Peptides against a protein of PDB entry 5OOQ. Designs and how they scored, part 7

Target 1, 227 residues: chain A of PDB entry 5OOQ
Amino acid sequence: YREDVRQVVTHPANALSFLQPGRLVEISVNGKDNYGWGAVVDFAKRINKRNPSAVYTDHESYIVNVVVNTMYIDSPVNLLKPFNPTLPEGIRPAEEGEKSICAVIPITLDSIKSIGNLRLYMPKDIRASGQKETVGKSLREVNRRFPDGIPVLDPVKNMKIEDEDFLKLMKKIDVLNTKLSSNPLTNSMRLEELYGKYSRKHDLHEDMKQLKRKISESQAVIQLDDL

## One batch from the design tools (peptide; made by RFdiffusion4, then SolubleMPNN)

Design b1_p24_7_s2 (from b1_p24_7, 9 letters changed)
Fold by OpenDDE base, seed 4:
Structure b1_p24_7_s2 (fold): chain B 227 residues (1-227), chain A 24 residues (1-24)
Amino acid sequence: as target 1 above (227 residues)
Amino acid sequence: DEELAKKLAEGAELAKKFEEIIKP
């Protein structure tokens, strides 16, 4: 149910109006690489100049540039290309005990886990020296102020999603959350089991996406070598 | 408006398919 909500919330028809500069978004790239909360720089419709006939899914049809403060320090950030959501190998978040840096990464809407109900001040030129680091400091301060998590946009109250099927889905989730909250022991084990299943499903989906990307990249390289 | 409705419906159908997968 949470994934279904995420699919609706991150759909271009709903998400784009809330992706203003400085909007906080929780980022999970290919389901494996959790960058945590980042800040939106800008977004653009995905254009493939080499293959204008390329059809993208709705969730892959836009590229969002986001500032993250969790990039692994030894990641090849110099290989990052603006508006290219296919990240180079080695681009990953820092693990526990590793040092992190600030980076601007291009992501798809499908890499947005949640949209925050907060906006940071975004510098006009994020690529100027020191500007990414300024946003990174602001992200650290926000995380410090919200130890229980950054407030998420309410899909109904804030985003005004009034689809009847979506409202039914939200009601089902609320009922399930109420049932879960009423049973604290079931909350921990079922949350762990649901999180474990979700994490495994997410990992599998991300493995599948990475494999599909590798296949697409290999096919694109083959097509480029055959041309 | 019709294209938006169609895309929303496709998103809702995708959501339903995911719901069917998550229900078991």
Scores: peptide ipSAE 0.000, ipTM 0.226, DockQ to the pose 0.028
Fold by OpenDDE base, seed 1:
Structure b1_p24_7_s2 (fold): chain B 227 residues (1-227), chain A 24 residues (1-24)
Amino acid sequence: as target 1 above (227 residues)
Amino acid sequence: DEELAKKLAEGAELAKKFEEIIKP
Protein backbone atom coordinates (compact mmCIF):
# COMPACT_ATOMS: atom_id res chain seq x y z
CA TYR B 1 0.00 0.00 0.00
CA ARG B 2 2.86 2.41 0.69
CA GLU B 3 4.24 1.74 -2.76
CA ASP B 4 0.84 2.43 -4.28
CA VAL B 5 0.72 5.72 -2.38
CA ARG B 6 4.24 6.51 -3.57
CA GLN B 7 3.28 5.80 -7.17
CA VAL B 8 0.36 8.21 -6.95
CA VAL B 9 2.29 10.90 -5.05
CA THR B 10 5.27 10.76 -7.41
CA HIS B 11 3.18 10.76 -10.59
CA PRO B 12 3.93 13.89 -12.68
CA ALA B 13 0.33 15.08 -12.37
CA ASN B 14 0.76 15.31 -8.59
CA ALA B 15 4.47 15.70 -7.86
CA LEU B 16 5.66 18.40 -10.28
CA SER B 17 3.73 21.23 -8.64
CA PHE B 18 5.58 20.45 -5.38
CA LEU B 19 9.08 20.17 -6.87
CA GLN B 20 9.92 23.83 -6.41
CA PRO B 21 13.54 24.84 -5.79
CA GLY B 22 14.50 23.93 -2.23
CA ARG B 23 11.72 21.35 -1.74
CA LEU B 24 12.93 18.49 0.42
CA VAL B 25 12.62 15.02 -1.08
CA GLU B 26 13.72 11.66 0.24
CA ILE B 27 15.82 9.89 -2.36
CA SER B 28 16.29 6.21 -3.13
CA VAL B 29 17.97 5.44 -6.45
CA ASN B 30 17.15 2.09 -8.05
CA GLY B 31 15.61 0.94 -4.78
CA LYS B 32 19.07 0.41 -3.22
CA ASP B 33 21.02 3.66 -3.01
CA ASN B 34 19.47 5.68 -0.20
CA TYR B 35 20.73 9.26 -0.17
CA GLY B 36 18.27 10.37 2.51
CA TRP B 37 16.72 13.81 2.30
CA GLY B 38 17.89 16.09 -0.48
CA ALA B 39 16.77 19.43 -1.87
CA VAL B 40 15.29 20.02 -5.32
CA VAL B 41 17.27 22.28 -7.63
CA ASP B 42 15.02 22.05 -10.68
CA PHE B 43 13.31 19.57 -12.98
CA ALA B 44 12.83 19.10 -16.70
CA LYS B 45 11.06 16.78 -19.08
CA ARG B 46 13.35 13.93 -20.04
CA ILE B 47 14.68 14.25 -23.57
CA ASN B 48 16.73 11.56 -25.22
CA LYS B 49 18.89 13.34 -27.78
CA ARG B 50 20.19 10.04 -29.14
CA ASN B 51 16.74 8.50 -29.47
CA PRO B 52 14.09 11.21 -29.75
CA SER B 53 11.43 8.54 -30.24
CA ALA B 54 12.15 7.00 -26.83
CA VAL B 55 9.00 6.63 -24.77
CA TYR B 56 9.36 6.78 -21.01
CA THR B 57 6.91 5.80 -18.33
CA ASP B 58 5.26 8.66 -16.46
CA HIS B 59 7.63 8.20 -13.51
CA GLU B 60 10.68 8.19 -15.79
CA SER B 61 9.55 11.04 -18.07
CA TYR B 62 11.01 13.83 -15.90
CA ILE B 63 14.45 14.43 -14.46
CA VAL B 64 14.78 16.11 -11.08
CA ASN B 65 18.11 17.59 -10.07
CA VAL B 66 18.63 17.30 -6.32
CA VAL B 67 21.34 18.33 -3.88
CA VAL B 68 22.36 15.52 -1.57
CA ASN B 69 24.85 15.70 1.31
CA THR B 70 25.43 11.95 1.55
CA MET B 71 27.46 11.29 -1.62
CA TYR B 72 30.47 9.07 -1.03
CA ILE B 73 33.58 11.26 -1.10
CA ASP B 74 35.39 9.10 -3.66
CA SER B 75 32.40 8.85 -6.01
CA PRO B 76 33.21 9.93 -9.58
CA VAL B 77 30.95 12.99 -9.40
CA ASN B 78 32.80 14.56 -12.33
CA LEU B 79 31.24 11.89 -14.57
CA LEU B 80 27.71 12.99 -13.69
CA LYS B 81 25.86 14.26 -16.73
CA PRO B 82 23.17 16.88 -16.23
CA PHE B 83 19.69 15.51 -16.83
CA ASN B 84 21.00 11.96 -17.26
CA PRO B 85 19.46 9.77 -14.55
CA THR B 86 21.65 6.81 -15.54
CA LEU B 87 24.31 7.36 -12.92
CA PRO B 88 27.91 6.33 -13.58
CA GLU B 89 29.34 3.33 -11.81
CA GLY B 90 30.64 4.25 -8.36
CA ILE B 91 28.05 6.97 -7.74
CA ARG B 92 26.67 5.94 -4.37
CA PRO B 93 25.84 7.24 -0.91
CA ALA B 94 28.47 7.02 1.80
CA GLU B 95 28.22 4.01 4.08
CA GLU B 96 28.68 4.08 7.83
CA GLY B 97 32.16 5.35 8.68
CA GLU B 98 32.73 6.80 5.19
CA LYS B 99 33.03 10.50 4.47
CA SER B 100 30.37 12.20 2.41
CA ILE B 101 30.25 15.24 0.17
CA CYS B 102 27.55 17.38 -1.34
CA ALA B 103 26.57 16.68 -4.93
CA VAL B 104 23.84 17.46 -7.42
CA ILE B 105 22.42 14.28 -8.92
CA PRO B 106 19.79 13.83 -11.62
CA ILE B 107 17.02 11.44 -10.57
CA THR B 108 13.69 10.27 -11.93
CA LEU B 109 10.39 10.71 -10.11
CA ASP B 110 10.57 6.99 -9.39
CA SER B 111 13.61 7.67 -7.18
CA ILE B 112 11.55 9.91 -4.87
CA LYS B 113 10.58 8.00 -1.75
CA SER B 114 8.70 10.91 -0.18
CA ILE B 115 8.12 14.64 -0.63
CA GLY B 116 8.75 16.79 2.43
CA ASN B 117 6.53 19.54 3.74
CA LEU B 118 9.56 21.86 3.93
CA ARG B 119 11.55 24.00 1.52
CA LEU B 120 15.10 25.22 1.93
CA TYR B 121 16.51 28.40 0.55
CA MET B 122 18.03 27.40 -2.76
CA PRO B 123 20.90 29.49 -4.13
CA LYS B 124 20.35 30.85 -7.63
CA ASP B 125 23.58 29.30 -8.85
CA ILE B 126 24.01 25.96 -7.14
CA ARG B 127 27.09 25.27 -9.28
CA ALA B 128 28.97 28.21 -7.80
CA SER B 129 31.73 27.37 -5.35
CA GLY B 130 30.47 26.58 -1.86
CA GLN B 131 26.77 26.72 -2.72
CA LYS B 132 26.18 22.96 -2.60
CA GLU B 133 27.94 22.85 0.75
CA THR B 134 25.68 25.62 2.06
CA VAL B 135 22.63 23.57 1.10
CA GLY B 136 24.32 20.55 2.66
CA LYS B 137 24.69 22.41 5.96
CA SER B 138 21.03 23.37 5.80
CA LEU B 139 20.07 19.73 5.22
CA ARG B 140 22.11 18.68 8.27
CA GLU B 141 20.42 21.34 10.37
CA VAL B 142 16.96 20.21 9.23
CA ASN B 143 17.78 16.60 10.07
CA ARG B 144 19.00 17.76 13.50
CA ARG B 145 15.76 19.66 14.12
CA PHE B 146 13.61 16.72 13.08
CA PRO B 147 15.17 13.68 14.76
CA ASP B 148 11.94 11.69 14.28
CA GLY B 149 11.96 12.46 10.57
CA ILE B 150 11.21 15.35 8.26
CA PRO B 151 7.47 16.06 7.92
CA VAL B 152 6.04 14.53 4.74
CA LEU B 153 3.43 16.25 2.60
CA ASP B 154 -0.04 14.97 3.30
CA PRO B 155 -1.31 13.64 -0.05
CA VAL B 156 -4.88 14.73 0.67
CA LYS B 157 -4.54 17.83 2.85
CA ASN B 158 -1.44 19.32 1.24
CA MET B 159 -1.27 17.83 -2.26
CA LYS B 160 -5.07 17.85 -2.75
CA ILE B 161 -5.16 14.41 -4.32
CA GLU B 162 -8.89 13.75 -4.43
CA ASP B 163 -9.04 10.59 -6.53
CA GLU B 164 -11.66 8.24 -5.09
CA ASP B 165 -9.53 5.14 -5.39
CA PHE B 166 -6.65 6.93 -3.74
CA LEU B 167 -8.87 8.09 -0.87
CA LYS B 168 -10.01 4.50 -0.40
CA LEU B 169 -6.38 3.41 -0.32
CA MET B 170 -5.55 6.06 2.28
CA LYS B 171 -8.49 4.97 4.41
CA LYS B 172 -7.30 1.37 4.30
CA ILE B 173 -3.81 2.43 5.33
CA ASP B 174 -5.21 4.50 8.19
CA VAL B 175 -7.20 1.53 9.45
CA LEU B 176 -4.13 -0.68 9.27
CA ASN B 177 -1.95 1.90 11.03
CA THR B 178 -4.56 2.22 13.76
CA LYS B 179 -4.57 -1.54 14.21
CA LEU B 180 -0.79 -1.59 14.33
CA SER B 181 -0.56 1.30 16.80
CA SER B 182 -3.17 -0.30 19.02
CA ASN B 183 -1.18 -3.50 19.12
CA PRO B 184 0.58 -3.79 22.49
CA LEU B 185 3.65 -5.08 20.68
CA THR B 186 4.07 -1.81 18.75
CA ASN B 187 4.26 0.30 21.90
CA SER B 188 6.76 -1.99 23.52
CA MET B 189 10.36 -0.80 23.63
CA ARG B 190 10.77 -4.52 23.31
CA LEU B 191 9.46 -4.37 19.75
CA GLU B 192 12.94 -3.64 18.51
CA GLU B 193 14.29 -6.46 20.61
CA LEU B 194 11.46 -8.73 19.51
CA TYR B 195 11.99 -7.75 15.91
CA GLY B 196 15.70 -8.35 16.29
CA LYS B 197 15.06 -11.80 17.73
CA TYR B 198 12.51 -12.52 15.03
CA SER B 199 14.82 -11.32 12.28
CA ARG B 200 17.50 -13.60 13.68
CA LYS B 201 15.04 -16.47 13.87
CA HIS B 202 13.92 -15.81 10.33
CA ASP B 203 17.51 -15.66 9.13
CA LEU B 204 18.27 -18.90 10.93
CA HIS B 205 15.18 -20.47 9.41
CA GLU B 206 16.21 -19.36 5.93
CA ASP B 207 19.73 -20.62 6.57
CA MET B 208 18.25 -23.91 7.71
CA LYS B 209 16.09 -24.11 4.58
CA GLN B 210 19.09 -23.39 2.40
CA LEU B 211 21.14 -25.97 4.24
CA LYS B 212 18.34 -28.54 3.87
CA ARG B 213 18.15 -27.74 0.18
CA LYS B 214 21.91 -28.20 -0.18
CA ILE B 215 21.73 -31.48 1.71
CA SER B 216 18.85 -32.64 -0.48
CA GLU B 217 20.70 -31.60 -3.63
CA SER B 218 23.82 -33.38 -2.42
CA GLN B 219 21.81 -36.50 -1.66
CA ALA B 220 20.19 -36.32 -5.08
CA VAL B 221 23.61 -36.06 -6.71
CA ILE B 222 24.88 -39.00 -4.65
CA GLN B 223 21.82 -41.03 -5.66
CA LEU B 224 22.42 -40.17 -9.31
CA ASP B 225 26.04 -41.26 -9.03
CA ASP B 226 25.04 -44.49 -7.29
CA LEU B 227 22.47 -45.09 -10.05
CA ASP A 1 9.29 -18.34 28.09
CA GLU A 2 6.67 -19.91 25.78
CA GLU A 3 4.53 -16.81 26.11
CA LEU A 4 7.37 -14.59 24.95
CA ALA A 5 7.99 -16.93 22.02
CA LYS A 6 4.31 -16.84 21.13
CA LYS A 7 4.21 -13.04 21.37
CA LEU A 8 7.37 -12.89 19.27
CA ALA A 9 5.81 -15.16 16.67
CA GLU A 10 2.60 -13.14 16.67
CA GLY A 11 4.55 -9.90 16.47
CA ALA A 12 6.65 -11.30 13.67
CA GLU A 13 3.64 -12.50 11.75
CA LEU A 14 2.06 -9.12 12.26
CA ALA A 15 5.26 -7.40 11.13
CA LYS A 16 5.37 -9.66 8.08
CA LYS A 17 1.72 -9.02 7.32
CA PHE A 18 2.37 -5.36 7.84
CA GLU A 19 5.34 -5.46 5.49
CA GLU A 20 3.23 -7.35 2.98
CA ILE A 21 0.54 -4.75 3.38
CA ILE A 22 2.98 -1.83 3.31
CA LYS A 23 5.09 -3.16 0.43
CA PRO A 24 2.23 -3.36 -2.03
Scores: peptide ipSAE 0.000, ipTM 0.241, DockQ to the pose 0.014; fails the geometry check
Fold by OpenDDE base, seed 5:
Structure b1_p24_7_s2 (fold): chain B 227 residues (1-227), chain A 24 residues (1-24)
Amino acid sequence: as target 1 above (227 residues)
Amino acid sequence: DEELAKKLAEGAELAKKFEEIIKP
């Protein structure tokens, strides 16, 4: 159920407007590598230069660059490829007792566990010497100030997800959380179906937004040419 | 100019179709 909410929250239609520079996000890569809270640098649509026809899932269709302060010090960070969310072998969080460094890693939306209701100041050039470490210090300070956890964006109050299908999903999750006795498999399949319907609706909405943007851009160009 | 106008018209028609699909 938490996963289903996460899927909706991290969907491009909802998440991208909250992935401003400095936005805090909780990062888990491949469900195994927990980097904790990082800060968003930027994001871009995933483009496969080798296979332009590659179709990505909604949650894999964008790459988010994030600063983490939990990278294992001996990780081969030099092998990180810009805009490649497939991390090289050996790229991992530091374990207990290991030293960590600050790094910028490319992740997918699927690697976002939570979106925080906080933004850090993000340097203009994060690749400049010492800038990642500055963000890393800010991340440590935030963690110190919020010992009970960093505030998460409320999907309804903050993210303004007022979609009826989402609200129905949330209500069903609440009902299912209260009815733990129902077959987990049936509930999962039903939630997946609801998410699938929601995702399709959102894909259409994003396509519409993109079309409206293209129309607006074309109108702006026409107005500029008519002047 | 004609090609841009055509693309705008096609885009507007597509946007309208999308709104009709999303509103129900």
Scores: peptide ipSAE 0.019, ipTM 0.346, DockQ to the pose 0.015
Fold by OpenDDE base, seed 3:
Structure b1_p24_7_s2 (fold): chain B 227 residues (1-227), chain A 24 residues (1-24)
Amino acid sequence: as target 1 above (227 residues)
Amino acid sequence: DEELAKKLAEGAELAKKFEEIIKP
């Protein structure tokens, strides 16, 4: 069911309005290359100049340019083509113990694992010297500030996805989670843990809502101070 | 800056908990 939720969230009808410059997105390319959280530069409709009649799936019909700070240092980043989501061989995130660099990569909507409830300040010219590195520093700072992970947009509350089938899916997930939590044998010892988790979830949801508000307020202030 | 970091950390924990709930 998580994949079904991801498919709805990353659909162009839902995702594009939240892919503003600086929007944080969690990136997984081809289901294997996890770049972690990156920042949106821009997006464009995918156009094949060689085959203008090419039909793409909804999730492959747009290209999102994202800044990542986890690119393997020896990746052939010079072979990256603007608006080509087919990444050259050797383009990969750094593994544990490897050095990473900042890069702008073109991805499809299908490569978005999650959309964050945070936007970074994005330089006007991300291709200018040092600008990617500035965004990379901001990404590191965000990750430091969110050790438990970057807050994800709530599909219903934040993204306003009101599709009935989606709401039913979300309800089903909630019911399944409740049933898994309500297994009587696990319930006595885990009831306190689950009630603690549910109470913490509710508290976290309210905290996330407050945090989202504070982030939006802080971003407005940062934009005002940079003026 | 520290307050923003704390706010960002709290939001991340919420996101993880939301993911754990959607796992099934």
Scores: peptide ipSAE 0.014, ipTM 0.348, DockQ to the pose 0.024; fails the geometry check

Design b1_p24_7_s4 (from b1_p24_7 with E1D R7K E9K L14R E16K D19E)
Fold by OpenDDE base, seed 4:
Structure b1_p24_7_s4 (fold): chain B 227 residues (1-227), chain A 24 residues (1-24)
Amino acid sequence: as target 1 above (227 residues)
Amino acid sequence: DEELEEKLKEGEERAKEFEEIIKP
């Protein structure tokens, strides 16, 4: 059920509105590399210049650049490319007893474990010397201030996810957490339906965006012809 | 992308009710 919630929360239709600069997000890359809490730098729609016809899943269709302070010191961070989520070999979090450094890594929405209700003040140029380390210090301070964990956005109250099936899922999770014998209302079928609804909504929104862009481009062409 | 910026602004306005900004 936690994964089901994560899929809904990290869907572009819900997550993108909360990926402001400095937003804290909990990062797990490929289900194995846990970087802990990082800070959002920026995000963009994933574009494959080599294959413009490439189709990505909803959770892979955007790239988020995040500052982490848990990168292994000997990781080949110089090979990291902004907006390229295919990480070079050797890019990993530091293990126990290893030294860590600050790095900006590009991740997909699928690599977001949770979205926090906290934001860091972000420098204007995170790529400038010393700026990542400043953010890294802030991340350490946040972890110190919140030893019980960083507060996570409430999907219903904060993110305003009001889908009935999702609300039923959340209620079920709450009942399970209270050790009340509630039958899991979330049949896998309902999750697929819910995901399908979000996917369709996102697709429609993207289509509208593309249409608006085409209209603007057409207007610009008309203006050039009138010149 | 103007639409993404609008989404971020909308989210920012909503987040003012519950978010905390951590200053260095």
Scores: peptide ipSAE 0.453, ipTM 0.921, DockQ to the pose 0.619; fails the geometry check
Fold by OpenDDE base, seed 3:
Structure b1_p24_7_s4 (fold): chain B 227 residues (1-227), chain A 24 residues (1-24)
Amino acid sequence: as target 1 above (227 residues)
Amino acid sequence: DEELEEKLKEGEERAKEFEEIIKP
């Protein structure tokens, strides 16, 4: 059920509105590499220049650049490519006893475990020398201030997710947290339906955006011929 | 691009009610 909530929260229709510069997000790459809490730099729609026809899932359709302070010191960070979420071999978080460094990594929405209600003041040029380390210090300070964990956005109260099926899911989770007895299997079927609804809404929005672009391009061509 | 910027602005306005900005 927690994964079900995560899928809804990290869907582009919900998550993108809260990925402002400095937003804290909890990061797990490929469900294996836990970087902890990082800070959002920016995001962009994933574009494959080599294969423009590439279709990505909703959760893989955007790339989020995040500052982390848990990168293993000997990771080949020089091989990191902005807006390429396929991380080079050897890019990993530091293990216990290993030294870490600050790095900017490109991730997908699927690599977000949670979205925090905290936002760091981000430097304008994160690529400038020392700026990543400043963000890294701020992340350490946040972890110090919140020893019990960084507060997570409430999907309903904060994110205003008003989908009826999602609200039913949340109510079930609340009931399950109070009463251990209800069967987890009924929640998985509803997740596919929820995902299907969000996917359809997103597809419609993308279709409208593509249509508006085509109309604008056609109008621009007409204006060029009239000159 | 404009639509994404609008979404970010909307989210920023909503976030003002509950977010905490941590200054260096």
Scores: peptide ipSAE 0.446, ipTM 0.918, DockQ to the pose 0.642
Fold by OpenDDE base, seed 1:
Structure b1_p24_7_s4 (fold): chain B 227 residues (1-227), chain A 24 residues (1-24)
Amino acid sequence: as target 1 above (227 residues)
Amino acid sequence: DEELEEKLKEGEERAKEFEEIIKP
């Protein structure tokens, strides 16, 4: 269900209106390379000069240039071409313990995981020396200020997506999330009631509470993956 | 593309109600 929401949110009809310079977007390239939150530079309609008859999907029909601060330092960033979403080999995010640099990468709308409710001030010339690094510092500061995550645009309240099927989808997700939140608690309470009847030992009760919490969390994760 | 610029302006106006602009 989260993927279904993402498909609607990242559709050109909805996303393009919110891809202003400096808009924060969460980036995953080809479903493998997670760059985290980046900042939009600009976007353009994808034009294939070599094959004008090329038909792109809606999500692949636009190219968004974004500043990321998680590019692996030894990536061949000099081979990056603006408005070419086909990334050179070796372009990847830094892994844990690796050094990262700031880079501008061209992505498709399909590479956007979420659109943030935040914008950075963007320099006029992002390619000028030190400008990408300035944006990179701002991205780090934003991540510091929002340790629980960058606020995401509400598809209904903010983006004003009023499609009936989408609204039904959102309602279904809300119901499932409510059940997910309530069922682990209900199961934990039932288990507490059940084990409270059988366990006269205080230590066993605490261990069972912890186990219930872990089971509840694991069930929540499984159900969240199904959404 | 004039249509895209118009969409961006519309989105910018909408976003003023709820977005936060982070200054360096």
Scores: peptide ipSAE 0.441, ipTM 0.917, DockQ to the pose 0.798
Fold by OpenDDE base, seed 2:
Structure b1_p24_7_s4 (fold): chain B 227 residues (1-227), chain A 24 residues (1-24)
Amino acid sequence: as target 1 above (227 residues)
Amino acid sequence: DEELEEKLKEGEERAKEFEEIIKP
């Protein structure tokens, strides 16, 4: 059920509106590499230059650049490619007793474990010398201030996810926290329906955007021809 | 991407009600 909630929360239809610069997100890459809480730099739609026709899942269709302060110091950070979520071998969080450094890593939405209700002040140029370390200090300060964990966005109250099936899922989770009685299979079917709705909404929005661009381009051409 | 920027702005406006901005 937690994974089901995560899938809904991290869906582009919900998550993208909250991935402002400085937004805190909890990061887990490939289900094994836990970087902890990082800060969003920016995000972009995933584009495969080698295969422009590549179709990605909703959760893999965007790349989020995030500052983490938990990168293993001897990781080959120089091999990191902007907007390439396929991380080089050896890119990993520091283990206990290892030293860490700040790094900007590109991740997919699927690598977001949670979205925080906190936002850091972000430097204008995070790539400038010392700026990542500044964010890293801020991350440490946040962790110090919130020893019980960084507050997570409430999917309903904060994110305004008002889908009935999602609300039912949330209610079931609340009940399960009190009672072991709800059938996981029923929730999976509803989740699939919910994802279908979000996917469709996203597709429509993208289509509308493309249409608006085409209209604007056409108007610009007309203005040039009239000039 | 103008649409993404619009989404971010919308989210930013909504987030003003509940987010805390941590200053250095």
Scores: peptide ipSAE 0.449, ipTM 0.922, DockQ to the pose 0.601; fails the geometry check

## One batch from the design tools (peptide; made by RFdiffusion4, then SolubleMPNN)

Design b1_p26_2_s1
Fold by OpenDDE base, seed 2:
Structure b1_p26_2_s1 (fold): chain B 227 residues (1-227), chain A 26 residues (1-26)
Amino acid sequence: as target 1 above (227 residues)
Amino acid sequence: EVEKLLEELEKEIAELLEELREEAEK
């Protein structure tokens, strides 16, 4: 059930609205490399320049740049390519006893284990000298203040997922998979379809918000002119 | 038009949810 919740929470339709600059996220790359809590710099839709027609899964369709303070010091961080979530060989978190450095790494939504209920101040130019280290210090301070773990966003209370039915559907699908031992492929297809529809709904909703903002701005301008 | 599309998607999701409920009861 935890993985299912994670899938819902990290879906673009739900996660993107909470990936503001400075948002804390718990990072696990490829299910193995645990960087711990990092801070979101920004995110962008994944674009394959070589294959514009490339279709990514929803959880791989966005790249999130995050500041981590747990990068192994001897990792080839210079080989990191912005907006390339395929990390070079040797990029890994520091193990116990190893020295770590701050780094900005591009990850997919699938690499987010949890979204924290806290935001750090994120410098506008994180790539400027010393800025990553500043965020790193802030991360250490947060970890110090929360020895039992950084508070995680509650999917219901905090994230207020607008489409409760979708969440319920996801939960029901999981229950069905467990109880009925149905063909995983069939359930996966249904889930994918649902995700696709919800993603589209989210996009439309965002478009509506943008339009409303434009209307409001236009009205404000008119009022100023009448003034 | 955007609102209409949203409503359509909501309806589709609701239908899928109902189908899932029916399958769970079998």
Scores: peptide ipSAE 0.005, ipTM 0.309, DockQ to the pose 0.014
Fold by OpenDDE base, seed 4:
Structure b1_p26_2_s1 (fold): chain B 227 residues (1-227), chain A 26 residues (1-26)
Amino acid sequence: as target 1 above (227 residues)
Amino acid sequence: EVEKLLEELEKEIAELLEELREEAEK
């Protein structure tokens, strides 16, 4: 269901009007490279100069340039070509413990996981020295301010998607989310807390069992010595 | 189908919670 919603939201007919400069978007390239939240620089219709007759799917027919602050520091960012979504080898987000840098990367609509309900100030010349880093600082600040996640555009309330089938889907998702949120187990903190408590209880029970065994063994040894 | 999956998941969670409660009461 999430993928179905994503397909509708990221369709050019719906997404393009919300890809203004500075718009926050959550980026996942090729389903594996998660850059987190970035900021839109601009977008353009995909043109293949080598093959003008190339036909792209709707979700691949536009290129969105985005600023990310999670690029691996040793990525060959100098090989990035504007409006070319085929990223050079080695272009990837930083993993845990790795240093990251700011970069502008071209992505397709298919690489947008979600569209945020926030816009950053986007410098007019992002290629100027220090400008991408300024946006990167702003991205860090936004992430700091929204530890529970950046608010996502509501497809119905904000994007005004009125397709009946989509509305039915969204209603189902809302019902499910409400049920999940009302379920004390869906509170990840509570699940973690419950799991933590369960794990502790299990550990305590195992410790008790071990202690009881040790006591029984000690008593058996004492009984053997008293024999 | 998703409602069925959710119902099954809720049932499994309820069963797990009941098992945990039963084990805690022992």
Scores: peptide ipSAE 0.006, ipTM 0.307, DockQ to the pose 0.012; fails the geometry check
Fold by OpenDDE base, seed 3:
Structure b1_p26_2_s1 (fold): chain B 227 residues (1-227), chain A 26 residues (1-26)
Amino acid sequence: as target 1 above (227 residues)
Amino acid sequence: EVEKLLEELEKEIAELLEELREEAEK
């Protein structure tokens, strides 16, 4: 259900109005590269200059440039291209024990895990010497101030998402959370394990759906090329 | 019982999400 909420929240119709410069966003690229909380620089509609007729999904139709402070120090950051969400090989967050640096990364809306209810001051020229590092320091300070996590925008109260089906979903999630919290088993290692297994299963299912979609899209492209 | 409830809720959520996706494509 978290993924479902994320899909609605990160849809352009809902997300773009909250992606002002300095907005904090939690970043996960390709479902595996977690950069943590970054700050929005800007965003733009994705344009394929080589294929202007390219149709992107809603969640891939915009590119968001974000400052992160968790980039692996030996990542080939010089190969990063603005507004190109296809990251070069080797671009990854620092692992435990590795040194990190600040970088501006182009991501899609689909790479946003959550949108924070906070904004940093974003320098006008983020490419100027030392500016990324300044934002990086601000990110560290925010993380220090919110050890339990950065406040996330409420989809209903803050983002004003009023879709009836979404509201029903949120209500169901709330009921589920209430039931889980009231159940003595919630504190059981078994529930966490089951939830973990479920989450993994869900992720696998989503991966399968994405693969199926990619296959279908590839088949559609093949059919178009064969006509 | 809790597992069954979770499965049912997951199914309902999945259905609702599919409906939302279909509506958004319109």
Scores: peptide ipSAE 0.011, ipTM 0.315, DockQ to the pose 0.015; fails the geometry check
Fold by OpenDDE base, seed 1:
Structure b1_p26_2_s1 (fold): chain B 227 residues (1-227), chain A 26 residues (1-26)
Amino acid sequence: as target 1 above (227 residues)
Amino acid sequence: EVEKLLEELEKEIAELLEELREEAEK
């Protein structure tokens, strides 16, 4: 259900109007690389100059540039290409004990885990010296102020999503959450098992998406070679 | 293979959720 909500929230029809410069977004690339909360620089419709006939899914049809402060220090950030969401090998968030740096990364809407109900001041020229670090400091301050997590936009109250099916879904989720919170099993080994399974499902789903993307990219390359 | 595993996990999760619901109603 959470994934279903995410799919609706991150759909271009709903998300783009809330991706203003400085908007906080929680970032997970390919379901594996969690960068935490970043700040939106800008977004643009995805255009494949090499293959103009490329068809993207709705969630992959836009590129969002975001500032993150969790990039691994030894990541090859110089290889990042603007508006190319296919990140070079080695681009990853810092793990525990590793040093991190600020970077601007291009992501798809599908890499947005949640949209925050906060906006940072976004410099006009984020690529100017020191600007991304300034945003990085602001991100750290926000995380410090919200130890329990950054407030997420309410899909109904804030985003004004009025789709009937979505509202039904939200109602179901609310009912389920209420049941789960009232169930003593919430503290049981069973919840841990369930969580483990959900986590595994998520990982598998992300692996599948990555494989599909790789296949699509390979097919696109083959088509270009055949022309 | 990944899709098959995903389907199996989804089924297992659905079953677990159903069990949790049944236990919550007792």
Scores: peptide ipSAE 0.010, ipTM 0.336, DockQ to the pose 0.014; fails the geometry check

